# Ledger of designs, part 102: peptides against a protein of PDB entry 5YCA

Target 1, 132 residues: chain A of PDB entry 5YCA
Amino acid sequence: RSLPAERNPLYKDDTLDHTPLIPKCRAQVIEFPDGPATFVRLKCTNPESKVPHFLMRMAKDSSISATSMFRSAFPKATQEEEDLEMRWIRDNLNPIEDKRVAGLWVPPADALALAKDYSMTPFINALLEASS

## One batch from the design tools (peptide; made by RFdiffusion4, then SolubleMPNN)

Design b2_p22_3_s2 (from b2_p22_3, 11 letters changed)
Fold by OpenDDE base, seed 5:
Structure b2_p22_3_s2 (fold): chain B 132 residues (1-132), chain A 22 residues (1-22)
Amino acid sequence: as target 1 above (132 residues)
Amino acid sequence: SAAEEALRAEAEARLQAALAAE
């Protein structure tokens, strides 16, 4: 597959220590018709544009929003490019369908695979290890 | 090397940017 050419400069180095990012994650409880669910968020700011994006994790099963990862990694991507990547994820990984939330969510192992592709490993490790 | 140190400094700056308060 072909990923967008321009990547968020925040993710230049995939080998950085993730531990300083752990305390920057924040838990958020969201009410749904079938009860509350906790999410963990990590604010990721593009150092050039200063535009933030939030990476998202479901606290209970550690599912990660692949959509949030893609949008943070490739801020100039078109909707068509996003759709193509989401289709690839559906065909090649193990996405989870949840009617309560938008976007495509994947289990931790798949999230780390995507993180390697997007050069986001420290950020996804921090998001997965953060308390909820 | 100087180049390696510069890359390390840039990486640290990116990490610090990510650590900005919500």
Scores: peptide ipSAE 0.024, ipTM 0.465, DockQ to the pose 0.018
Fold by OpenDDE base, seed 2:
Structure b2_p22_3_s2 (fold): chain B 132 residues (1-132), chain A 22 residues (1-22)
Amino acid sequence: as target 1 above (132 residues)
Amino acid sequence: SAAEEALRAEAEARLQAALAAE
Protein backbone atom coordinates (compact mmCIF):
# COMPACT_ATOMS: atom_id res chain seq x y z
CA ARG B 1 0.00 0.00 0.00
CA SER B 2 0.93 3.62 -0.38
CA LEU B 3 1.27 5.82 2.66
CA PRO B 4 1.38 9.61 2.58
CA ALA B 5 4.69 11.04 1.52
CA GLU B 6 5.23 13.37 4.45
CA ARG B 7 5.52 11.97 7.94
CA ASN B 8 5.54 13.78 11.25
CA PRO B 9 9.19 14.44 12.09
CA LEU B 10 8.42 13.37 15.65
CA TYR B 11 8.63 9.83 14.33
CA LYS B 12 11.94 10.09 12.52
CA ASP B 13 13.57 7.41 14.70
CA ASP B 14 11.67 4.21 15.35
CA THR B 15 14.49 2.81 17.51
CA LEU B 16 14.11 5.23 20.41
CA ASP B 17 13.72 3.91 23.93
CA HIS B 18 10.03 4.02 24.75
CA THR B 19 10.36 4.00 28.53
CA PRO B 20 10.74 7.77 28.94
CA LEU B 21 7.39 8.17 27.19
CA ILE B 22 5.48 6.01 29.66
CA PRO B 23 5.12 8.66 32.37
CA LYS B 24 3.92 11.11 29.75
CA CYS B 25 0.79 9.07 29.22
CA ARG B 26 -2.36 10.07 31.05
CA ALA B 27 -5.41 8.08 32.01
CA GLN B 28 -8.83 9.61 31.56
CA VAL B 29 -12.17 8.26 32.67
CA ILE B 30 -14.95 9.10 30.27
CA GLU B 31 -18.60 8.68 31.11
CA PHE B 32 -20.69 6.92 28.51
CA PRO B 33 -24.37 6.07 28.57
CA ASP B 34 -23.51 2.49 29.46
CA GLY B 35 -21.00 3.47 32.12
CA PRO B 36 -17.50 4.82 32.56
CA ALA B 37 -14.53 3.74 30.50
CA THR B 38 -10.88 4.58 30.96
CA PHE B 39 -8.65 5.71 28.15
CA VAL B 40 -4.93 6.20 28.12
CA ARG B 41 -3.68 9.12 26.08
CA LEU B 42 -0.28 10.22 24.88
CA LYS B 43 0.20 13.74 23.65
CA CYS B 44 2.36 13.79 20.55
CA THR B 45 3.43 17.20 19.34
CA ASN B 46 4.79 17.74 15.87
CA PRO B 47 8.11 19.45 16.51
CA GLU B 48 7.80 21.56 13.38
CA SER B 49 4.17 22.62 13.34
CA LYS B 50 3.75 22.43 17.13
CA VAL B 51 0.35 20.85 16.54
CA PRO B 52 -0.45 18.14 19.06
CA HIS B 53 -2.26 14.89 18.45
CA PHE B 54 -3.32 12.44 21.09
CA LEU B 55 -2.71 8.75 20.68
CA MET B 56 -5.52 6.83 22.30
CA ARG B 57 -5.79 3.46 24.01
CA MET B 58 -8.79 1.86 25.62
CA ALA B 59 -7.41 0.88 28.99
CA LYS B 60 -9.39 -2.30 29.43
CA ASP B 61 -8.52 -4.23 26.27
CA SER B 62 -5.63 -2.06 25.05
CA SER B 63 -7.34 -1.30 21.76
CA ILE B 64 -5.62 1.59 20.07
CA SER B 65 -7.09 4.15 17.72
CA ALA B 66 -5.52 3.58 14.34
CA THR B 67 -7.14 6.80 13.22
CA SER B 68 -5.27 8.75 15.87
CA MET B 69 -2.04 7.06 14.85
CA PHE B 70 -2.52 7.88 11.20
CA ARG B 71 -3.46 11.49 11.82
CA SER B 72 -0.46 11.97 14.07
CA ALA B 73 1.95 10.25 11.71
CA PHE B 74 0.72 11.95 8.56
CA PRO B 75 -0.41 15.46 9.41
CA LYS B 76 -0.67 16.53 5.78
CA ALA B 77 -2.57 13.50 4.58
CA THR B 78 -5.72 14.06 2.62
CA GLN B 79 -9.02 12.61 3.66
CA GLU B 80 -8.77 10.29 0.69
CA GLU B 81 -5.41 9.00 1.88
CA GLU B 82 -6.82 8.39 5.33
CA ASP B 83 -9.81 6.59 3.90
CA LEU B 84 -7.56 4.37 1.83
CA GLU B 85 -5.46 3.45 4.83
CA MET B 86 -8.49 2.76 6.99
CA ARG B 87 -9.83 0.49 4.28
CA TRP B 88 -6.51 -1.29 4.15
CA ILE B 89 -6.64 -1.79 7.90
CA ARG B 90 -10.14 -3.21 7.65
CA ASP B 91 -9.05 -5.57 4.91
CA ASN B 92 -5.74 -6.70 6.38
CA LEU B 93 -5.89 -6.30 10.16
CA ASN B 94 -8.43 -6.96 12.87
CA PRO B 95 -10.17 -3.71 13.72
CA ILE B 96 -12.58 -3.62 16.60
CA GLU B 97 -16.00 -2.12 16.28
CA ASP B 98 -16.92 -0.14 19.36
CA LYS B 99 -20.24 1.64 19.32
CA ARG B 100 -19.06 4.17 21.88
CA VAL B 101 -16.14 5.71 20.04
CA ALA B 102 -15.35 7.02 16.61
CA GLY B 103 -12.42 6.05 14.45
CA LEU B 104 -10.92 2.69 13.68
CA TRP B 105 -9.55 0.84 16.68
CA VAL B 106 -7.21 -2.12 16.54
CA PRO B 107 -5.84 -4.63 19.03
CA PRO B 108 -2.31 -4.24 20.41
CA ALA B 109 -0.63 -6.56 17.91
CA ASP B 110 -2.17 -4.70 15.00
CA ALA B 111 -1.29 -1.38 16.57
CA LEU B 112 2.32 -2.44 16.77
CA ALA B 113 2.22 -3.54 13.15
CA LEU B 114 0.91 -0.13 12.18
CA ALA B 115 3.45 1.51 14.44
CA LYS B 116 6.20 -0.18 12.51
CA ASP B 117 4.73 1.08 9.26
CA TYR B 118 4.33 4.60 10.65
CA SER B 119 7.63 4.61 12.54
CA MET B 120 5.80 5.06 15.86
CA THR B 121 6.95 1.95 17.72
CA PRO B 122 8.31 3.70 20.83
CA PHE B 123 5.14 5.72 21.23
CA ILE B 124 2.81 2.78 20.87
CA ASN B 125 4.89 0.65 23.23
CA ALA B 126 4.73 3.42 25.80
CA LEU B 127 1.01 3.81 25.32
CA LEU B 128 0.49 0.08 25.78
CA GLU B 129 2.65 -0.14 28.89
CA ALA B 130 1.27 2.92 30.65
CA SER B 131 -0.86 2.33 33.71
CA SER B 132 -4.51 3.22 33.82
CA SER A 1 -27.28 2.39 12.09
CA ALA A 2 -27.90 6.10 12.17
CA ALA A 3 -28.75 5.92 15.84
CA GLU A 4 -25.49 4.17 16.63
CA GLU A 5 -23.57 6.76 14.67
CA ALA A 6 -25.22 9.53 16.62
CA LEU A 7 -24.28 7.92 19.91
CA ARG A 8 -20.75 7.40 18.67
CA ALA A 9 -20.52 11.03 17.69
CA GLU A 10 -21.66 12.13 21.11
CA ALA A 11 -19.16 9.86 22.79
CA GLU A 12 -16.41 11.16 20.56
CA ALA A 13 -17.38 14.69 21.50
CA ARG A 14 -16.93 13.77 25.16
CA LEU A 15 -13.53 12.31 24.41
CA GLN A 16 -12.46 15.35 22.47
CA ALA A 17 -13.74 17.66 25.16
CA ALA A 18 -11.74 15.76 27.75
CA LEU A 19 -8.65 15.98 25.59
CA ALA A 20 -9.16 19.66 24.94
CA ALA A 21 -9.56 20.34 28.64
CA GLU A 22 -6.19 18.84 29.44
Scores: peptide ipSAE 0.178, ipTM 0.745, DockQ to the pose 0.720
Fold by OpenDDE base, seed 1:
Structure b2_p22_3_s2 (fold): chain B 132 residues (1-132), chain A 22 residues (1-22)
Amino acid sequence: as target 1 above (132 residues)
Amino acid sequence: SAAEEALRAEAEARLQAALAAE
C-alpha cells in the first residue's frame, strides 16, 4: 500500500520513551443509548501547524481508533488516501465493528502494527497503558 | 442502517464536545 508522502513531524522519532506521555492521557465517560462507556484520549499537536488531533482508545477493550491515528499522522492526506488506507486495514487487519462510534477501530495488536507504519509507537503505547 | 448512522453521529458529537472541553 501507499501511505501519504508527508507525515506529521511530531512522529519523526519512533524510538522515544513513551512513559512521559502516559500522564498526558485523559479519560472521559461518554453516554450512549445503551449506557456509558469510557474513552482514553491523547492530545497530539503538530509542532509546525500547531493543529491538535486526539488519539482515542475505548477503555474497556482497548480498541484504538485507526482513523484518529491516520488523521494525526498524515495531516495533508486526501480523503481518497484515507479511504484507501481504511480499506487496507479492513482487508489486512482485524477491525472491530462498533455501531456507536464513527471511524475504524482496531485491537491493541493491530494498533501497534499501524503505529509502526505511521511512526507513532510511543504515543500508542502511552495510550494503551494509561489508566481509565 | 440510517438508525445506526444517526446513533453514531450523536455519539461522535458527544465525543467531540468532550474533546473541545479539554
Scores: peptide ipSAE 0.184, ipTM 0.752, DockQ to the pose 0.706; fails the geometry check
Fold by OpenDDE base, seed 3:
Structure b2_p22_3_s2 (fold): chain B 132 residues (1-132), chain A 22 residues (1-22)
Amino acid sequence: as target 1 above (132 residues)
Amino acid sequence: SAAEEALRAEAEARLQAALAAE
């Protein structure tokens, strides 16, 4: 597959210590038709554009929004590039279907695989270790 | 269904509104 050429400079170093990022995560309860669900979120701000993107985790099963990861990592990506990557994830990883939320969600192991590809490992580790 | 999609959209809007406030 071919990922977008320009990546968010926030993710220039994949070897950073993730532990300082853990307390920056926030838990939030959202009401859905079938009941409440808790999400964990991490605000990631592009140091050049100053535009924030939020990484998302479902607290119950620790699934991560691959869509949120892609949009944060590749701020100048086209919709076509996003669609291509989401199709690749469907064909090569183990995404889950959830009728309540938008985007493509993947289990922790798949999220870490994507994190390696996107140079986001410290941020995904922090998101997975944060309390809910 | 259309009804399910509407409820989903409303839930997503609440989540995004909370994120925008941070």
Scores: peptide ipSAE 0.171, ipTM 0.744, DockQ to the pose 0.616

Design b2_p22_3_s3 (from b2_p22_3, 13 letters changed)
Fold by OpenDDE base, seed 2:
Structure b2_p22_3_s3 (fold): chain B 132 residues (1-132), chain A 22 residues (1-22)
Amino acid sequence: as target 1 above (132 residues)
Amino acid sequence: SEEERRLREESQRRLEEALASE
């Protein structure tokens, strides 16, 4: 597959220690029609544009929003590029379906695979290790 | 369904807004 050419400069180094990012994560309880659910989010700000994106994890099963990862990693991507990547994820990984939330969500192992592709490994490790 | 899609989008919006407000 072909990923967008321009990547968020926040992710220029995939080898950084993730531990300093863990305390940057925040848990939030959101009310849904079927009851409350806790999410963990990590605010990721593009150092050039100063535009933030939130990486998101479902606290209970540690599912990660692949959509949030893609949008953070590729701030100039077109909707078509996003759609192509989401289709690739559906075809090659193990996304879960949760009708309560939009976007494509994947289990931790798949999230880490994507993180490697997007150069986001420290951020996803931190998001997965954060308490809820 | 389209209704399910709209509900997911609404939930996502609420989630994003709540998280962004922190």
Scores: peptide ipSAE 0.126, ipTM 0.735, DockQ to the pose 0.677
Fold by OpenDDE base, seed 3:
Parts: sequence; structure tokens; C-alpha cells
Structure b2_p22_3_s3 (fold): chain B 132 residues (1-132), chain A 22 residues (1-22)
Amino acid sequence: as target 1 above (132 residues)
Amino acid sequence: SEEERRLREESQRRLEEALASE
């Protein structure tokens, strides 16, 4: 597959230690029609544009929003490029269906595979290890 | 503080908007 040409400079080094990012994560409870659910979020700000994006995890099963990862990693991507990547994920990984939430969500192993492709490994490791 | 509370509430709102299904 082909990923967008320009990547968020926040992710220039995939080898950094993730542990300093763990305490920056925050857990939040959101009420849904079928009951409350806890999410863990990590605010990621593009150091050049100063535009923030949130990486998101479902606390219960540790599913990660692949959509949030893509939008943070590729700030200049078109909607068409995003659609193509989401289709690739559906065809090649193991996404989870949840009608309560937007975007495409994947289990931890798939999230880490995407993290390698997007150069986001420290951020995804921190998000997965944060308490809820 | 009041400012910290406001910032948390704003973050909560942004999260809900990002997570809400269409």
C-alpha cells in the first residue's frame, strides 16, 4: 500500500523511550445509551503547526483507534487517502465493530503493527500501558 | 483550580466529539 508522503514531525524518531509519555495519558468516562465506558487518551501536538490530535484507547479491551493514529501521523492526508488506508486495515488486520464510536478500532497487536508503519511506537506503547 | 477544571472539561468535550458515531 501507499501511505501519504508527509508525516507529522512529532514522530520523527520511533526508537524513543515511551515511559515519559505514560503519565501524560488521561482516562475519561463517557456515558452511552447502554451504559458508561472508559477511554484513555493521549494528546499529541504537531510541533510545527501546533494542531493537537488525541490518540484513543478503549480501557476495557485495549482497542486503539486506527483512525486517530492516521489523522495524527498524516496531517495533510486527503479523505481519499484515509479511506484507502482504512480499507487496507479492514482487509489485512482484525478491526473491531462498535456502533457506539466513530472510526476504525483495532486490537493492541494490530495497533503496534500500524505504529511501526506510522513511526508511532513510543506513543502507542504509552497509551497501552496507561492506567484507567 | 477553576482554570484547570475548565481545561479538563474542554478536553472531555473534544474527546466526545471525536468518539461520537454518526
Scores: peptide ipSAE 0.061, ipTM 0.638, DockQ to the pose 0.074
Fold by OpenDDE base, seed 4:
Structure b2_p22_3_s3 (fold): chain B 132 residues (1-132), chain A 22 residues (1-22)
Amino acid sequence: as target 1 above (132 residues)
Amino acid sequence: SEEERRLREESQRRLEEALASE
């Protein structure tokens, strides 16, 4: 597959220690028609554009929003590029269907695989290890 | 389905509102 050419400069170094990012994560309870659910989020700001994106994890099963990852990693991606990547994820990984939430969500192992592709491993490690 | 779409949109709105409130 082909990923967008320009990546968020926040993710220049995929080998950084993730532990300093853990306390930057925040838990949030969201009300749904079938009851509350807790999410963990990590604010990721593009150091050039100053535009923030939030990486998202479902606290209970540690599902990660692949959509949030993609949008953070590729700030200049087109909708078509996003659609292509989401299709690739559906075809090659193990996304979880949850009709309550938008975007494509994947289990931790798949999230880490994507993180490697997007050069954002420290951020996903932190998001996965953060308490809820 | 239409119902699933609606639920996703509502959840997204709630998420965005929660993020905006912090």
Scores: peptide ipSAE 0.138, ipTM 0.745, DockQ to the pose 0.617; fails the geometry check
Fold by OpenDDE base, seed 5:
Structure b2_p22_3_s3 (fold): chain B 132 residues (1-132), chain A 22 residues (1-22)
Amino acid sequence: as target 1 above (132 residues)
Amino acid sequence: SEEERRLREESQRRLEEALASE
């Protein structure tokens, strides 16, 4: 597959220690038609544009939003590029179907695979280890 | 379905608004 050419400079070093990011995560309870659910979120700010994106985990099963990962990693991606990547994820990984939430969500192992591709490993590790 | 899509979009909006207000 072909990923977008320009990547968020926040993710220039995939080998950084993730532990300092853990206390920056926050839990949030959201109401849905079938009841409340808790999410863990990590605010990731592009150091050049100063535009923030929130990486998100479902607290219960640790599913991660692949859509939010992609949008944070590739701030200048076209809709066509995003659509192609989401299709690749559907064809090659194990995304879940959740009628309550938008975007494509994947289990922890798949999230870490994507993190490697997007150079986001420290951020995804921190998100997965944070308490809810 | 169209209804399911609408519900997902509404839930996502509420989540994003909650995050922004923190």
Scores: peptide ipSAE 0.135, ipTM 0.742, DockQ to the pose 0.655; fails the geometry check

Design b2_p22_3_s4 (from b2_p22_3, 10 letters changed)
Fold by OpenDDE base, seed 5:
Formats: sequence, structure tokens, C-alpha cells
Structure b2_p22_3_s4 (fold): chain B 132 residues (1-132), chain A 22 residues (1-22)
Amino acid sequence: as target 1 above (132 residues)
Amino acid sequence: AAAEAALRAESQARLAAALAAE
């Protein structure tokens, strides 16, 4: 597969210590028609454009939104590039379907694999370790 | 299903709004 050429400069160094990011995460209960669900979120701001994206985890099973990861990592990606990557994820990883929310959600191991590909490992580690 | 798609869109918007309200 081919990932977009331009990556968010926030993710220039995949080797950074993730621990300072843990307290920046926030747990939040969201009310849905079928009941409440808790999410953990991490605000990630592009240092050049100052545009924020939120990485998201379902607290209960630690599923991570792969779609939000991609959009944060590749802010200038075309829709075609996103569609191609999401198809790759469906074909090669183990996405979880949740009818309550949009996007592809993946289990922790898959999220970390994607994080390595997108050079955002510290952020996903922090998101996974944060309390809910 | 159309109903599920509508729910996903609405719930996603609600989630986004909640996240933005930090």
C-alpha cells in the first residue's frame, strides 16, 4: 500500500517518551440512544497549521479509531488515499464494527501496528494507558 | 441499513461536539 507523502509534523519522532501525554487524555461519557458509553480522547494539534484532531479510544474494549489516526497523521490526504487505506485495514487487520459510531475501529494491537506505520506510537501508547 | 447510517452520523456529530467542548 501507499501512504500519503505529507505527514503531520507532530509525528516527526516516533521514539519520544509517551508518558507526558497520558495526563493530557480525557475520559468522557457519551449518551447514545441505547445507553451511555465511555471514550478516552487525546487532542493532537498540528504544530504548523494549529488544526487539532482527537484520537479516540472506546474505554470498555480499548478499540481505537483508525480513521481518526489516519486523518490526524495525513491532514492533506485525498479521499481516495483514505479509502485505499481503510480498505487495506479491512483486508489486513481486524476492524470492529460498531453501529453507534462512524469510521473503522481496531483493537489495541492493530492500533499499535498502524501507529508504527504512521509514526505516532507515543500518542497511541498514551491513549491506551490513560485511565477511564 | 439507512436507519443505522443515520444513527451513526448523528452519534458521530454528538461525539465530535463533546470532544470539541473540552
Scores: peptide ipSAE 0.059, ipTM 0.693, DockQ to the pose 0.719
Fold by OpenDDE base, seed 2:
Formats: C-alpha cells, sequence, structure tokens
Structure b2_p22_3_s4 (fold): chain B 132 residues (1-132), chain A 22 residues (1-22)
C-alpha cells in the first residue's frame, strides 16, 4: 500500500520513550443511548501547524481509532488516501464494528502495527497504558 | 443502516464536543 508522502513531524522518532506521555492522557465518559462508555484520549499537536488531533481508545476493550491515528499522522492526506488506507485496514487487519461510534477502530495489536507504520509507537503505547 | 449512521454521527458529535471543551 501507499501512505501519504508527508507525515506529522510530531512522529519523527518512533523509538522515543512513551512513559512521559502516559500522564498526558485523559479519560472521558460519554453517554450513549445504551449507557455510558469511557474513552481515553491523547492530545497530539503538530509542532509545525499547531493543529491538535486526539488519539482515541475505548477504555473497556482498548480498541483504538485508526481514523484518528491516520488523520494525526498524515495531516495533508486527501480523502482518497484516507479511504484507501481504511480499506487496506479492513482487508488486512481486524477492525471492530461498533454501531455507536464513527471511524474505523482496531484492537490493540492492530493499533500497534499501524503505529509502527505511521511512526506513532510511543503515542499508542502511552494511550494503551493510561488509566481510565 | 440509516439509524446506525445517525447514531455514529451523533457519537462523533459528542466526542467532538467533549474534546472541544479541553
Amino acid sequence: as target 1 above (132 residues)
Amino acid sequence: AAAEAALRAESQARLAAALAAE
């Protein structure tokens, strides 16, 4: 597959220690028609554009929003590029189906695989280890 | 299917609103 050419400079080094990012995560309870659900979010600000994106985890099963990862990693990606990657994820990984939430969500192992591809490993590790 | 799409859109709006408060 082909990923977008330009990546968020925040993710220039995939090998950095993730532990300082853990306390930066925040839990958020969202009310749904069938009851509350807790999410964990990590604010990721592009150091160049200053535009923030939030990486998202469902606290209960640790599913991660692949859509949010992609949009954060590739801020200049076209909709076509996003669609192509989301299709690749559907075809090659194990996304979950949750009728309550938008975007494509994947289990932790898949999220870490994507994180490696997007150079986001420290951020996803932190998001997964954060308390809810 | 339409109901599911609406719910997903609504959930996204809730998430966005919650995140916007930060």
Scores: peptide ipSAE 0.060, ipTM 0.694, DockQ to the pose 0.653
Fold by OpenDDE base, seed 3:
Structure b2_p22_3_s4 (fold): chain B 132 residues (1-132), chain A 22 residues (1-22)
Amino acid sequence: as target 1 above (132 residues)
Amino acid sequence: AAAEAALRAESQARLAAALAAE
């Protein structure tokens, strides 16, 4: 597969310590028709454009939104590039289906694999370790 | 879907951007 050429400069160093990011995460309870569910969010701001994106985790099973990761990592990606990556994830990883939410969601191990590809490892580690 | 709309309403544009369908 081919990832977009330009990556968010926020993710220039994949080896940074993730622990300072943990307290920056925020939990949110959302009411759905079948009951409440808790999400954990991490605000990630592009230092050049100043545009924020939110990385998202389902608190209980730790599923991560691959869509949120891609959009944060590749702010200038085309819709075609996003569609291609989401298809690759469906074909090569283990995404879950949750009709309550949009986007493509993956389990923790897959999220960390994507994080390596996108140079986002510290941010995904923090998101996974944050309390809810 | 109704559930997705409710989720976005809780955080407006911030959550909408994170969860928007492709």
Scores: peptide ipSAE 0.064, ipTM 0.724, DockQ to the pose 0.121
Fold by OpenDDE base, seed 1:
Structure b2_p22_3_s4 (fold): chain B 132 residues (1-132), chain A 22 residues (1-22)
Amino acid sequence: as target 1 above (132 residues)
Amino acid sequence: AAAEAALRAESQARLAAALAAE
């Protein structure tokens, strides 16, 4: 696969300590047809464009939205590039089937694998450790 | 997609809309 050439400068250093990001996460309860579910989100603002993206985690099983990760990591990605990456994830990782939510969601281990690829490990670690 | 782009929204209502499957 080929990832987009330009990455969000927020993720310039994949080795930073994640712990300061933990308290920045926020939990929210969303009602679905089959009942309420809690999500944890982390606001990630591109320091150049000042455009925010929210990384998303399902609180219960810690599934992470790969879509949110990709959108945050690659602000200039084309739809074709996103589609290609999502297809790669479907073919190579273990996305969670959840009819309630849009986007492609992956388990924690897969999220961390993607985080390494996208250079956003501290942010995903924080999102996974945050309380709900 | 538009729904996925709405993941950037801060309000609970907008977040819910972003997460809802079509």
Scores: peptide ipSAE 0.063, ipTM 0.719, DockQ to the pose 0.114

Design b2_p22_4_s1 (from b2_p22_4, 8 letters changed)
Fold by OpenDDE base, seed 1:
Structure b2_p22_4_s1 (fold): chain B 132 residues (1-132), chain A 22 residues (1-22)
Amino acid sequence: as target 1 above (132 residues)
Amino acid sequence: SVPRLPVPATLDQLEAVFEAGE
């Protein structure tokens, strides 16, 4: 498949040690109409544009927002490119469309597969290992 | 207090909550 040409320079090195990122993750409870849910989040700032995005994990089932991964990795992606990738994920991985929060959420193994494609492995490893 | 979001919440809404909680 095709991915957007320009990638967030934050993710230029997929081989970095992830452990320093673990304590940068934060857990937060969000109240929804049917009750609370805990998310683990990692703020990822594009070092050039200074625009932040959050990578995020549902604490309960460890699902990670693939949509947020994509948006962070490809800051100049069009909506069409995002839609194309989300379709690919739907067709090739095991995403969940959560009732509470939009986008595609993927289990840890799928998140790591995407992380490899997006050069985000250290960040996703940290997000998965962080406490909730 | 715990932030409250509607269902469905957009990712932008969720990120806004996260940013406010920094």
Scores: peptide ipSAE 0.770, ipTM 0.959, DockQ to the pose 0.927
Fold by OpenDDE base, seed 5:
Structure b2_p22_4_s1 (fold): chain B 132 residues (1-132), chain A 22 residues (1-22)
Amino acid sequence: as target 1 above (132 residues)
Amino acid sequence: SVPRLPVPATLDQLEAVFEAGE
């Protein structure tokens, strides 16, 4: 597959120690019509543009938003490029479409596979290890 | 107070809630 050419410079080094990022994660309860759900989130700011995106995990089953990973990694991607990658994820990984929140959510192993592709491994490791 | 979102919520809506909670 073909990923967008321009990547968020925040993710220039996939080999960094993730442990300093763990305390930067935050847990938050959100109320939906069918009840509460807890998310663990990590604010990731592009150091050049200063535009933030949140990486996010559902606390209960550790599902991670693949769509949010893509949007953070490739801030200049077109909708067509996003759609293409989401189709690839559907065809090759094990995503779920949560009825409460839009986008594709993937289990931890799939999230780590995507993290390697997007050069986000330290951030996803931190997100997975953070407490809820 | 706990933030409330509709179903389905967009990722932008969820991010807005997170930003407000920083």
Scores: peptide ipSAE 0.769, ipTM 0.959, DockQ to the pose 0.917
Fold by OpenDDE base, seed 3:
Structure b2_p22_4_s1 (fold): chain B 132 residues (1-132), chain A 22 residues (1-22)
Amino acid sequence: as target 1 above (132 residues)
Amino acid sequence: SVPRLPVPATLDQLEAVFEAGE
């Protein structure tokens, strides 16, 4: 597959220690029509553009938003490039389409595989280790 | 005061809730 050419400079080093990022994660309860759900989130700001994106995990099953990972990693990606990557994820990983929140959500192992491809392993490790 | 979202919520809507909670 072909990933976008330009990556968020926040993710220039995939080998950094993830532990300092753990306390930056936050848990939040959101009410939906059928009841509450808890999300763990990590605010990731592009150091060049100053545009933030949130990485996010569902507390119940530890699913990670692959769509949010992609949008954070590739700030100049087109909708066509996102659609292409989401199709690749459907064909090669084990995503779910949650009824409550849009986008593709993947289990922890798949999230870490994507993190390697997107050079954001420390951030996903921190998100997975944070408490809810 | 717990934020409320519709089903399905978009990722933009979810991020807006997160930003408001920072």
Scores: peptide ipSAE 0.770, ipTM 0.959, DockQ to the pose 0.916
Fold by OpenDDE base, seed 4:
Structure b2_p22_4_s1 (fold): chain B 132 residues (1-132), chain A 22 residues (1-22)
Amino acid sequence: as target 1 above (132 residues)
Amino acid sequence: SVPRLPVPATLDQLEAVFEAGE
């Protein structure tokens, strides 16, 4: 597959210690028509553009939003590039299309595989270790 | 009160709720 050429400079170093990011994560309950759900989120701000995105985990099953990972990692990606990557994820990983929230959600192991590809391993490790 | 979203919620809607909760 072909990932977008321009990556968020926040993710320039995949080898950083993730521990300092853990306390930056926040848990929040959202009410849906069928009941509440808890999300763990991490605000990630592009140091050049100053545009923030949230990485997010469903607390109950630890699913991570792959779509949000992609959008954070590749701020200049086209819709076609996103669609191509989401198709690759469907074909090669184990995504879930959640009925409550849009995008593809992936289990922790898949999230870490994507994190390696997107150079954002410390951020996903922190998100997975944070309390809910 | 707890934020309420429709189903399906978009990622933009979810992020807006998160931003408001920071």
Scores: peptide ipSAE 0.770, ipTM 0.959, DockQ to the pose 0.910

Design b2_p22_4_s2 (from b2_p22_4, 7 letters changed)
Fold by OpenDDE base, seed 3:
Structure b2_p22_4_s2 (fold): chain B 132 residues (1-132), chain A 22 residues (1-22)
Amino acid sequence: as target 1 above (132 residues)
Amino acid sequence: SIPRLPVPATLDQLAAVFEAGE
């Protein structure tokens, strides 16, 4: 597959210690028609554009939004490039399409595989280790 | 109070709730 050419400079170093990022995560309860659900989120700000994106995990099963990872990693990606990557994820990983929230959600192991491809490993490790 | 979202919620809607809670 071909990923977008330009990556968020926030993710220039995949070898950073993830521990300092853990306390930056926050838990949030959201009410849906069928009841409440808890999410863990991490705000990631592009140091050049100053545009923030949230990485997010469902507390119940630890699924992580692959779509949000992609949008944070590739700020200049086209919709076509996003669609192509989401198709790749469907074909090669084990995503779920949650009934409550749009996009593709992947289990922790798949999230870490994507994190390696997107150079986001410290951020995903922190998101997975944070409490809910 | 707990934020309420419809089903299905978009990622932008969810992000807006998170931003409001920062």
Scores: peptide ipSAE 0.774, ipTM 0.960, DockQ to the pose 0.929
Fold by OpenDDE base, seed 1:
Structure b2_p22_4_s2 (fold): chain B 132 residues (1-132), chain A 22 residues (1-22)
Amino acid sequence: as target 1 above (132 residues)
Amino acid sequence: SIPRLPVPATLDQLAAVFEAGE
């Protein structure tokens, strides 16, 4: 597959220690029509554009939004590029389409695989280790 | 209070809730 050419400079170094990012994660309860759900989020700001994106984990099953990962990693990606990547994820990983929140959500192992591809490993490790 | 979202919520809606909760 082909990933977008330009990546968020926040993710320039995939080898950084993730532990300082853990306390930056926050838990948030959201109420949906059928009840509450807790999310863990990590605010990731592009150091050049200053545009923030949230990385998101469903606390209960540790699913992580692959779509949000992609959007954060590739700020200039087109919708077509996103669609192609999401199709690749569907075909090659084990995503779920959650009934409550849009996009593809992937289990931890898949999230880490994507993190490697997107150079986001420290951020996803932190998100997975954060408390809810 | 606990934020309320419809189903399905978009990622942008969820992000907006997170931003408001910062």
Scores: peptide ipSAE 0.775, ipTM 0.960, DockQ to the pose 0.937
Fold by OpenDDE base, seed 5:
Structure b2_p22_4_s2 (fold): chain B 132 residues (1-132), chain A 22 residues (1-22)
Amino acid sequence: as target 1 above (132 residues)
Amino acid sequence: SIPRLPVPATLDQLAAVFEAGE
């Protein structure tokens, strides 16, 4: 598959130690009509544009928002490029379309596979290891 | 107070809640 050419410079080095990022993660309880759900989030700011994106994990099953990963990694991607990648994820990984929150959510192993493709491994490792 | 979101919530709505809680 083809990914967008321009990547967020925050993710220029996929070999960084992830442990300093763990305490930067935050847990948040959100109330939905059917009850509460806890998310773990990591704020990721593009060092050049200063635009932030949140990486997001559901605390209960550790599912991670693949859509948010893509949007953070490729800030100039078109909607068509996002749609193509989401279709690839549906065809090749094991995503969940959660009824409460939009986008595709993937289990930890799939998230780490995507992280390698997007050069986000330290950030996803930190997000997965953070407490809820 | 615990933030409340509708179903379905967009990723932008969820991000806005996170930003407000930072």
Scores: peptide ipSAE 0.774, ipTM 0.960, DockQ to the pose 0.935
Fold by OpenDDE base, seed 4:
Structure b2_p22_4_s2 (fold): chain B 132 residues (1-132), chain A 22 residues (1-22)
Amino acid sequence: as target 1 above (132 residues)
Amino acid sequence: SIPRLPVPATLDQLAAVFEAGE
């Protein structure tokens, strides 16, 4: 597959220690028509553009929003590039298309595989280890 | 008060809730 050419400079070093990011994560309960759900999020700000994106985890099963990962990693990606990557994820990983929240959600192992591809490993490790 | 979202919620809607809660 082909990933977008320009990556968020926040993710220039995939080898950094993730532990300082853990306390940056926050938990939030949101009410949906079928009941409450808890999310853990990590605010990630592009150091050049200053545009923030949230990385998101469902607290219950630790599913991570792959779509949010992609949008954070590749801020200049086209919709077509996003669609192509989401199709790749469907074909090669084990995503969930949750009925409550849009986009593709992937289990922790898949999230870490994507994180390696997107150079986001410290951020996803922190998100997975944070308390809900 | 707990934020309420419709189903399906968009990622932008979810992000907006998170931003408001920071």
Scores: peptide ipSAE 0.774, ipTM 0.960, DockQ to the pose 0.948

